# Peptides against a protein of PDB entry 5KEZ: the designs that were tried, part 277

Target 1, 320 residues: chain A of PDB entry 5KEZ
Amino acid sequence: NVAIYNPFRPWWERYQPVSYKLCTRSGNEDEFRNMVTRCNNVGVRIYVDAVINHMCGNAVSAGTSSTCGSYFNPGSRDFPAVPYSGWDFNDGKCKTGSGDIENYNDATQVRDCRLTGLLDLALEKDYVRSKIAEYMNHLIDIGVAGFRLDASKHMWPGDIKAILDKLHNLNSNWFPAGSKPFIYQEVIDLGGEPIKSSDYFGNGRVTEFKYGAKLGTVIRKWNGEKMSYLKNWGEGWGFVPSDRALVFVDNHDNQRGHGAGGASILTFWDARLYKMAVGFMLAHPYGFTRVMSSYRWPRQFQNGNDVNDWVGPPNNNGVI

## One batch from the design tools (peptide; made by RFdiffusion4, then SolubleMPNN)

Design b2_p28_1_s2 (from b2_p28_1, 17 letters changed)
Fold by OpenDDE base, seed 5:
Parts: sequence; C-alpha cells; structure tokens
Structure b2_p28_1_s2 (fold): chain B 320 residues (1-320), chain A 28 residues (1-28)
Amino acid sequence: as target 1 above (320 residues)
Amino acid sequence: SLEELFPDYPKEYIKYLERREALRKKHA
C-alpha cells in the first residue's frame, strides 16, 4: 500500500493498495506465512481484510513511496506491480462530474464511481477479476480461512460472485477437503438507500451495522429505548437473517465517530457500557460475532472532530 | 439529507454519520 507521511503513517494507508504483494508495515510474506501456520496449528484461523474494490487515492503522488517499494502512478492509473493500467478502472463508466460518488441514492454511482477519490477498479473485467482471484488464492494456499471484503457496498454483487467462483478450496493441511473460504462482506445498510444487504446474501455473510447502532442506543437509554425491548433482538428488530449476519459492537471506523455531540456506537472509551454491550452480544445467539481489539490514541477534538482520528496502532517509527 | 434518510435515528447518531463521511474524505 501507499506509505503516507503526512499525517505520519495513518491507519487508513493500509486501505490504499498499490499491489497485491504481502509486504506491509506488519511484515513480509514469509513472516505472514509463518504466522498463518503457527495460528492454524493451534486452531486459530486467519481471515484477511481484502481490499479489492479500489487501489490508492487519485491524488497520491506517483513514485515508489509504498510499503514494498513498488512503483505506482495514480494519475495515469499505472500499477505495474499487478499490473493495472487505465483500462482497468471505471473512470469512463462513472458519469459524475468529479469522478467520485456524489449521490448515495444512485446505486450506479456508489458502485462505479470513486469512493472519496480511491481509484475504482473495473470489476466487470475478467482480467481484473482474475488478478484479484490470484491474490486471494495465494492467501488461501498459504492457509487463510476466509476474507472480509472491504467496501463491498461499492462492488456489484455479481462481480464479487465472479471473483469468488475463481477461488480455491481451503488448504487441506488444516481444513477438511472441499472446504470453502468464509466470506463476510462489509455492507453499510442502515436503511434509506437503494443498495441493500440482501443484495449480497448470495456471496456470504454481511456486516449488520444496525446491530451496534441499535444496541448502543438501547444501552445508552436514548430515545426512550429500554433493555426489555431486546426480547425480540435480531430479526425482530429488522436485522438481516441470523445466518447472514456478522455482528459487532464497534469497528475501526465507528470508533472514530465520537465528537462533541457523542455517538450511539459504544467503544472502549465508554468502558462500562461497552462491556455490557459486548457481553450481551456474546450471550445472545443472533449472528456471527466479532469482537474488537483496538488501542488508545491521543484524541484532539476541534469543532467536534478528532484531528487525530488518523492515528494507527502503536508503532516504532512507523513499524508495527 | 441524512436526517431525511434516517428520521428515526437520534440526533447524536446522525452527527456520527456525518463525521464518518468526513473521515472517509480524509482517506483520499
């Protein structure tokens, strides 16, 4: 991914890929392979956060400022380490003036335009699908158990399916023969927009963001909500079917949603309430649960916004 | 507006969504 130095190595640089090389601030491919093997040998499975919707930001300077030293040129859409070129992006397909998503009520924009400047891959192309599949298959062969598909809302479900159809079975050294990778898709569906979580059920599980939002509201006793209302928690609250839901109290994005007015999402910053929420989540049978492990950073609020919301995990001069 | 899309959500949550969008913009 791109190496950003202003601000200094933010967490979000990891979501701006320039290659599919397993070479980041977390380590190289050999170290990753070693970790996967050690984890699998004791029954701990690895799921990769796969960024396959896009490459790096349109405005990032060309050069070799990346975690693996690979050259890239966002301006010309040149990513030779893949390789991708201008033919592999949706620039011509997006019809907005800016090239970015401008209207989330337009599903076509949401999928074909750039997410806040991130160069949008043309996932309709078999070449692009194959390059992504090769990346994911390499990980599968190493021994990962599955994937979180980042920004799935911004990909056509059919394109995702086409990629998934190219995937290998899991490594038989640790998984039963014929096992398929576990897929969960990040889809933010809180209602009111045309893209629905149900559009993605055919590909695997989806993130149920209503879970953390509603649970936070209840535990905070906002809007007259009561714990007794949780008697029909799950589908009764309008959530997706339990067998399609991946549930969580918070994630890395909404941990940074605190401001002058607060937020419904509970985080470790609200320690007692957060423990209540996580305890409830783990005790209740609805959905597949994900527990967050995070870190504290020096928050500095200006006009209700944390100017240090970019701060990544504890590191030694950029090395995690 | 976000308020129109989420009329039943607390004001505080709407503010969160706005902040989330702002955060996304910083990723470019």
Scores: peptide ipSAE 0.012, ipTM 0.351, DockQ to the pose 0.054
Fold by OpenDDE base, seed 2:
Structure b2_p28_1_s2 (fold): chain B 320 residues (1-320), chain A 28 residues (1-28)
Amino acid sequence: as target 1 above (320 residues)
Amino acid sequence: SLEELFPDYPKEYIKYLERREALRKKHA
């Protein structure tokens, strides 16, 4: 991915790929392979956060400032390490003046325009699908168990399905023969927008962002809500079907007040309430559970916003 | 069975749920 130095190596640089090389601040491919093997050998499975909707930001300077030194040129849409070219992006398909998503009530913009300047891949093209599938299959062959598909709301469900149909079975060294990768898709659906989580049920599970948002309000005792109201927790609260839901109290985005959930989201900053929420989540049978492991950073609030929300995990001069 | 209730869950997750239930019963 792109190496960002201002601010210094933020967490979100990880979501600006310039290649599908397994070479980042976390380590190289050999180290990753070693980790996957060691984890699998003790029954710990790995799910990869796959960034397949886009490449890096349109405004990033061309060059070799990337975690693996690969050359890239956002201006010309040149990513030779894949390779991608201008033919592999949705620039001509997006009809907004900026080229970015401007109206989230327009599903076409949400899927075909750039997410906050991130170059939007033309996933309708078989070439693009195949390059992504090759990347994911490489991971499957290494021994990962499945994938979180980043920014799934910004991809057409059919395009995702086309990619998934190209995927190998899981590595038989650790998984039963014929096993399929476990797929869960990040879809932010709190209602009010045309894109729905249900659009993606055919591809696998989806993130249920209502879960953490609503649980936070209950545990915080906001708006007169009570724990007793959790009797019909799950589908009774308007959540997606349990067998399609991946649930969590917080994630890296809404822990910083972004993405979905707002101030209701419980985090480690509210330790007691957070433990209550996580405990409840793990005890309740609804959905596939995900527990957040995070870190403290030096928060600096200006006008109600943390100007240091970019801070990534503890590192040694950028190396995690 | 848990497998019947959660057919889309990975085997490892089902095992997790079973272990959790076992622990719950042990400490009940």
Scores: peptide ipSAE 0.026, ipTM 0.552, DockQ to the pose 0.014
Fold by OpenDDE base, seed 1:
Structure b2_p28_1_s2 (fold): chain B 320 residues (1-320), chain A 28 residues (1-28)
Amino acid sequence: as target 1 above (320 residues)
Amino acid sequence: SLEELFPDYPKEYIKYLERREALRKKHA
């Protein structure tokens, strides 16, 4: 991915890929293989956060300032390490003046325009689908069990399906023959927008962001909410079907006040309430559960905003 | 059934989901 130095190596640089090489601040490919093997050998499965909707920001300077040293040129849409070119992006499909998403009530714009300047891949093209599938298949062959599809809301469900149809079966060294990757798609659907979680049910599970938001409200006793109201927790609260839901108390985005959930989201900063929420989530049968493991950073609030919300995870690999 | 819905998922995932679904139905 792109190496960002202002601010200094933020967490979100990981979501600006310039190649599909496995050499980031998280480690190199050998280290990743080692981890996957060790985890699989003790029954711990690995799911990769797959960033396949886009490449890096359109405003990033061209060069080799990337974790793997690969050259890239956002201006010309040149990513030779893949390779991608100007033919592989949705620049011609997006009809906004900025090239970015300007109206989230326009589903076509949400899917064909750039998410906050991130170069939007033309997932309609078989070539692009194949390159993504190759990346994911490489991970499958290493031994991962599945994927979180980042920014799924910004991809057409049919394009996602086309990619998934190209995926290998899971590695038979650890999984039964014929096993398919576990897929869950990040779709932020709190209502009020044209894109719905149900649009993606055919591809796998979907993140249920209402879960953490509503649970946070209840645990915080906001709006007169009571724990007793959780008797019909799940579908009774308007959530997606349990067999399509991936549930969580917080994620890296809303832990920082970003994305969906707002101030209701409980995090490790609210230790007691957070433990209550996580405990409830694990005890209740609704959805497929995910537990967050995060880190502390030096929060500094200015005008209600944490100016240090960019701080990335602890790293001691020489800041490569 | 969950197996019908997820025919190609690893058995361990299906077992997990079946348990949770059973509990969900029991408490519904």
Scores: peptide ipSAE 0.024, ipTM 0.447, DockQ to the pose 0.016
Fold by OpenDDE base, seed 3:
Structure b2_p28_1_s2 (fold): chain B 320 residues (1-320), chain A 28 residues (1-28)
Amino acid sequence: as target 1 above (320 residues)
Amino acid sequence: SLEELFPDYPKEYIKYLERREALRKKHA
């Protein structure tokens, strides 16, 4: 991915890929392979946050400032390490003036335009699908158990399906023959927008952002909410079917006030309430659970926003 | 069954989901 130095190596640089090489701040491919093997050998499975909707930001300077030193040129849409070119992006499809998503009530914009400047891949193209599948299959062959598909809301479900159909079975060294990768898709659906979580049920599980948002309001006792109202927690609260839900109290985005959920989201900063929420989540049978592991950073709020929300995990000069 | 719904998932996932589903049905 792109190496960002202003601010200094933020967490979100990871979501700006310039190649599909497994060479990042966390280590190289050999180290990753080693980790996956060691984890699998003790029954711990690895699920990769796969960033396949886009490449890096359009405003990033061209060059080799990347975690694996790969050259890239956002301006010309040149990512030779893949390779991608101008033919592999949706620039021509997006009809907005900026090239970015401007209206989330326009599903076409949401899928075909750039997410906050991130170069939007043309996932309708078999070539692009194949390159992504190759990346994911490489990971599968290494021994990962599945994937979180980042920014799934911004991809056409059919395109995702086409990619998934190209995926190998899981590595038989650790998984039963014929096992398929576990897929859960990050889709932010709090209602009010045309894109629905249900659009993605055919591909795998979907993140249920209503879960953390609503649970936060309940535990915070906002709007007269009571814990007793959680009796019909799950589908009874309008959430997606349990067998399609990936649930969580917070994630890295809404922990920082971004993504979905707003101020209702409970985090480790609210230790007592957070423990209550996580405990409840783990105890309640609805959905597939994900527990957040995060870190403290020097928060500085200005006008209600943390100006240091970019801060990544503790690191040594950018190396984690 | 969940296994029928997700025949291609690793057995470990199915077992996990089945446990949760059983609890869900119990408390529904």
Scores: peptide ipSAE 0.042, ipTM 0.672, DockQ to the pose 0.016

Design b2_p28_1_s3 (from b2_p28_1, 18 letters changed)
Fold by OpenDDE base, seed 4:
Structure b2_p28_1_s3 (fold): chain B 320 residues (1-320), chain A 28 residues (1-28)
Amino acid sequence: as target 1 above (320 residues)
Amino acid sequence: SLEDLFPDYPEDYIKYLEMQEALRKKHA
């Protein structure tokens, strides 16, 4: 991915890929293989956060400032390490003036335009699908158990399906023969927009963002909510079917502020309430649960926003 | 993404809360 130095190596640089090389702040491919092997050998499975909707930001300077030294040129859409070129992006498909998503009530913009400037891959192309599948298959062959598909809301479900259809079975050294990768898709559906979580049920589980938001409201006793109201928690609260839901109290995004992530979201910053929420989530039989492991950072609020929300995990001069 | 969660905050968040409350009552 792109190596960002201003601010210094933020967490979000990981979500700006310039290649599919397994060479990042966390280590190289050999180290990753070693980790996957050691984890699998003790029954711990690895699920990769796969960034396949886009490459890096359109405004990033061309060059070799990347975690593996690969050259890239966002301006010309040149990513030779893949390789991708100008033919592999949705520049001609997006009809907004900025090239970015401007109206989230327009599903076409949401899927065909750039998410906050991130170069949007043309997932309709078999070439692009194949390159992504090759990346994911390489990980599968190493021994990962599945994937979180980042920014799934911004990809057409059919394009995702086409990629998934190209995937190998899981590595038989650790998984039963014929096992398929576990897929869960990040889809932010809080209602009121045309794209629905149900559009993605055919590809795997989806994130249920209503879960953390509503649970936070209840735990915080906002709007007169009470714990006793959780009697019909799950589908009774308008959530997706349990067998399609990936649930969580918080994630890396909505940890970064009440304004951006929702004021109701509970995080480790409110330790007591957070433990209550996580405990309830783990105890209640709804959805597939995900527990967040995060870190403290020096929060500094200006006009209600944390100016240090970019701070990444504890590191040694950028190396995690 | 952060912007994707509540792009029209706080209006969309308020609407979300109202909608979810209505759904809860409907299915209670």
Scores: peptide ipSAE 0.010, ipTM 0.383, DockQ to the pose 0.055
Fold by OpenDDE base, seed 5:
Structure b2_p28_1_s3 (fold): chain B 320 residues (1-320), chain A 28 residues (1-28)
Amino acid sequence: as target 1 above (320 residues)
Amino acid sequence: SLEDLFPDYPEDYIKYLEMQEALRKKHA
């Protein structure tokens, strides 16, 4: 991915890929392979956060300022380490003046335009699908158990399916023969937008962002909500079917105040209430549960926003 | 309902949408 130095190595640089090489601030491919092997040998499975909707931001300077040293040129859409060229992006398909998503009530914009300037891959092209599948299959060969598909709302479900159909079975050294990768898709659906979580059920599980948002309101006793109302927690609250749901109290985005769920989201900053929410989530039989492991950072609020929301994990001069 | 999720609906919901568009994934 791109190496960003202003601000200094933010967490979100990881979501701006310039290649599918496995060398980042976290380590190189050999170290990753070693970790996956050690984890699998003790029954701990690895699921990769796969960034396949886009490459880096269109405004990033061309050069070799990347974690693997690969050259890239956002201006010309040149990513030779893949390789991608200008033919592999949706620049000509997006109809907005800026080239970015401008209206989330337009599903076509959401999927064909750039997410906050991130160069949008043309996932309708078999070439692009194949390059992504090769990347994911390499990870499957290493021994990962599945994938979180980042920014799934910004990809057409059919394009995702086409990629998934190219995936190999899991590594038989650790998984039963014929096992398929576990897929869960990040789709933010709190209602009010055309794109729905149900659009993606055919590809795997989806994130249920209503879960953390609603649980937060109940635990906080907002809007007259009561704990007794949690008796039918799950589908009874309008959530997706349990076998399609990936549930969580918080994630890295909404810990920083700008993710789905707003101020209702409970985090480690609300220690007592957060423990209550996580305990309830683990005890109640709904969805596939995910528990957050995070860190503190020096929050500084200006106009209701944390100006330090970019701060990444503890590091040694940029190296984790 | 959206009103249940956003105590100051629709103002805070609109703000949420704006933040989703601008801040969820930043670029240089």
Scores: peptide ipSAE 0.053, ipTM 0.683, DockQ to the pose 0.094
Fold by OpenDDE base, seed 1:
Structure b2_p28_1_s3 (fold): chain B 320 residues (1-320), chain A 28 residues (1-28)
Amino acid sequence: as target 1 above (320 residues)
Amino acid sequence: SLEDLFPDYPEDYIKYLEMQEALRKKHA
């Protein structure tokens, strides 16, 4: 991915890829392979956060300032390490003046325009689908068990399906023959927008963001909510079907949020309430559960916003 | 419904949307 130095190596640089090389501040391919093998050997499976909707930001300077030294040029849409060129992006399909999503109530813009300047891949092209599938298949062959698909709301479900149809079965060294990769898709759907979580049910599970938001209000006892109301927690509360739900108390995004959604979200900063929420989530039979492992950072609030919400996880790999 | 999820609908829902937009913009 792009190496961002202002601010210094933020967490979100990981979501600005310039290649599909397994070479980041988390380690190189050999180290990753070693981890996957060690984990699989003791029954711990690995699921990869796959960034396949886009490449890096359109405003990033061209050069070799990336975690694996690969050259890239956002201005010319040149990513030779893949390779991608200008023909592999949705620049011509997006009809907004800026090239970015301007109206999130327009599903076409949400999927064909740039997410906050991130160069939007033309996932309708078989070439692009194949490059992504090759990346994911390489991971499958290493021994991963599945994927989180980042920014799924910004991809057409049919394009995702086309990519998934190209995927290999899981590595038979650790998984039963014929096993399919576990897929869950990041879709933020609290209602009120044209794109629905149900649009993606055919591809796999989806994130249920109503879960953490509502659980937060209940645990905090906001608006007269009571723990006893959680008896029918899940589908009884209007959430997606249990077999389609990936649930969590917080994630890396809403852990840094504010306002209605952000304020209700419980995090490790509210330790006691957070433990209650996580404990309940693990005990109640709804959805596929995910427990967050995060880190402290020096929060600095200005006008209700943490100006240090960019701070990434501690590491000693700043040289790459 | 949205009213069920957002007790101060639509004001708090708008704040949610603004939050999500702001978070996305941090990435570039």
Scores: peptide ipSAE 0.023, ipTM 0.619, DockQ to the pose 0.047
Fold by OpenDDE base, seed 3:
Structure b2_p28_1_s3 (fold): chain B 320 residues (1-320), chain A 28 residues (1-28)
Amino acid sequence: as target 1 above (320 residues)
Amino acid sequence: SLEDLFPDYPEDYIKYLEMQEALRKKHA
C-alpha cells in the first residue's frame, strides 16, 4: 500500500493498495506464511481484510513510496505491480463532477464513483476480477480461512460473486477437502439508503452496524433505553438474519467516530460499559461475533473531534 | 428507524456518513 508520511503512517494507509504483494508494515510474505502456518497448526484461523474495491487515492503522488517499494501512478491509473492501467478503473462510468461519491442515495454513484478519492476498480471486467481472485487465491493457498471484504457497499454484489466464484477451496493441509473460504462483507446499512445488506446475502455474511450502534445506546441508557429491551435482541430489533450477520461492538472506523450515531459506539475507552457490551454480545445467540483488539493512541479533542484519530498502532518508525 | 438513531435526521445522518467516509481511508 501507499506509505503516507503526512500524517505519519496513519492506520488508513493500509486501505490504499498499490499492489497485491504481501509486503506491508506488518511484514513480508515469508513472515506472513510462517504466521499462518503456525496459527493453523494450533487451530487459530486467519481471515484477511481484503481491499479489492479500489486502489490508492487519486491525489497521492506517483512514485515508489509504498510498503513494498512498487511503483505506482494514480494520475495515470498505472499500477504495474498488478498490473492495472487506465482501462481497469471506473473513471468513465462515474458521472459526478468530482469523480467521487456525492450522493449516497444514488446506488450507481456509491458503486461506480470514488470513495473519498480512492481510485475505483472496474470490477465488471474479468481481467480485474481475475487479478483480485489471484491475490485472494494466493492467500487461500497459503492457508487463510477466509476474508473480510472491505468496502463491499461500494461494489456490485454480482461483481463480488464473480470474484468469489473464482476462489479455490481452502488448503487441505488444515481444512477439510472442499471447504470454502469464510466471507463476510463490510456493508454499512443503517436504513434509508438504496443499497441494502440483503443485496449481499448471496455472497456471505454482512456486517450489521445497527448492532453496535443500538447496543451502545442501550448500555449507555440513552433515549430511555433499558437493558430489558434486549430481550428480543437480533432480528427482533430489525437486524439482518442471524445466519447472515457479522456482529461487533466496535470496529476501527466507528471506534473513531464523533457525534451522531458514532458517539453511541462503545469502545475500550469506556472499559466498564465496553465489557458489558462485549459480554452481552458473546452471550446472546445472534450472529457471528467479532471482538475488537485495538490500541490506545494520544487522543486530542478539538471542537469535539479527535485530531489524532489517524494514529496507527504502536510501531517502529512505521513498521509493526 | 434512522430517526431513532439520528434525532436530527436526515442532517445528522448525512453528516455522520460524510464523517465516516472522511475518516476511513484518506486524510483529505
Scores: peptide ipSAE 0.017, ipTM 0.449, DockQ to the pose 0.055

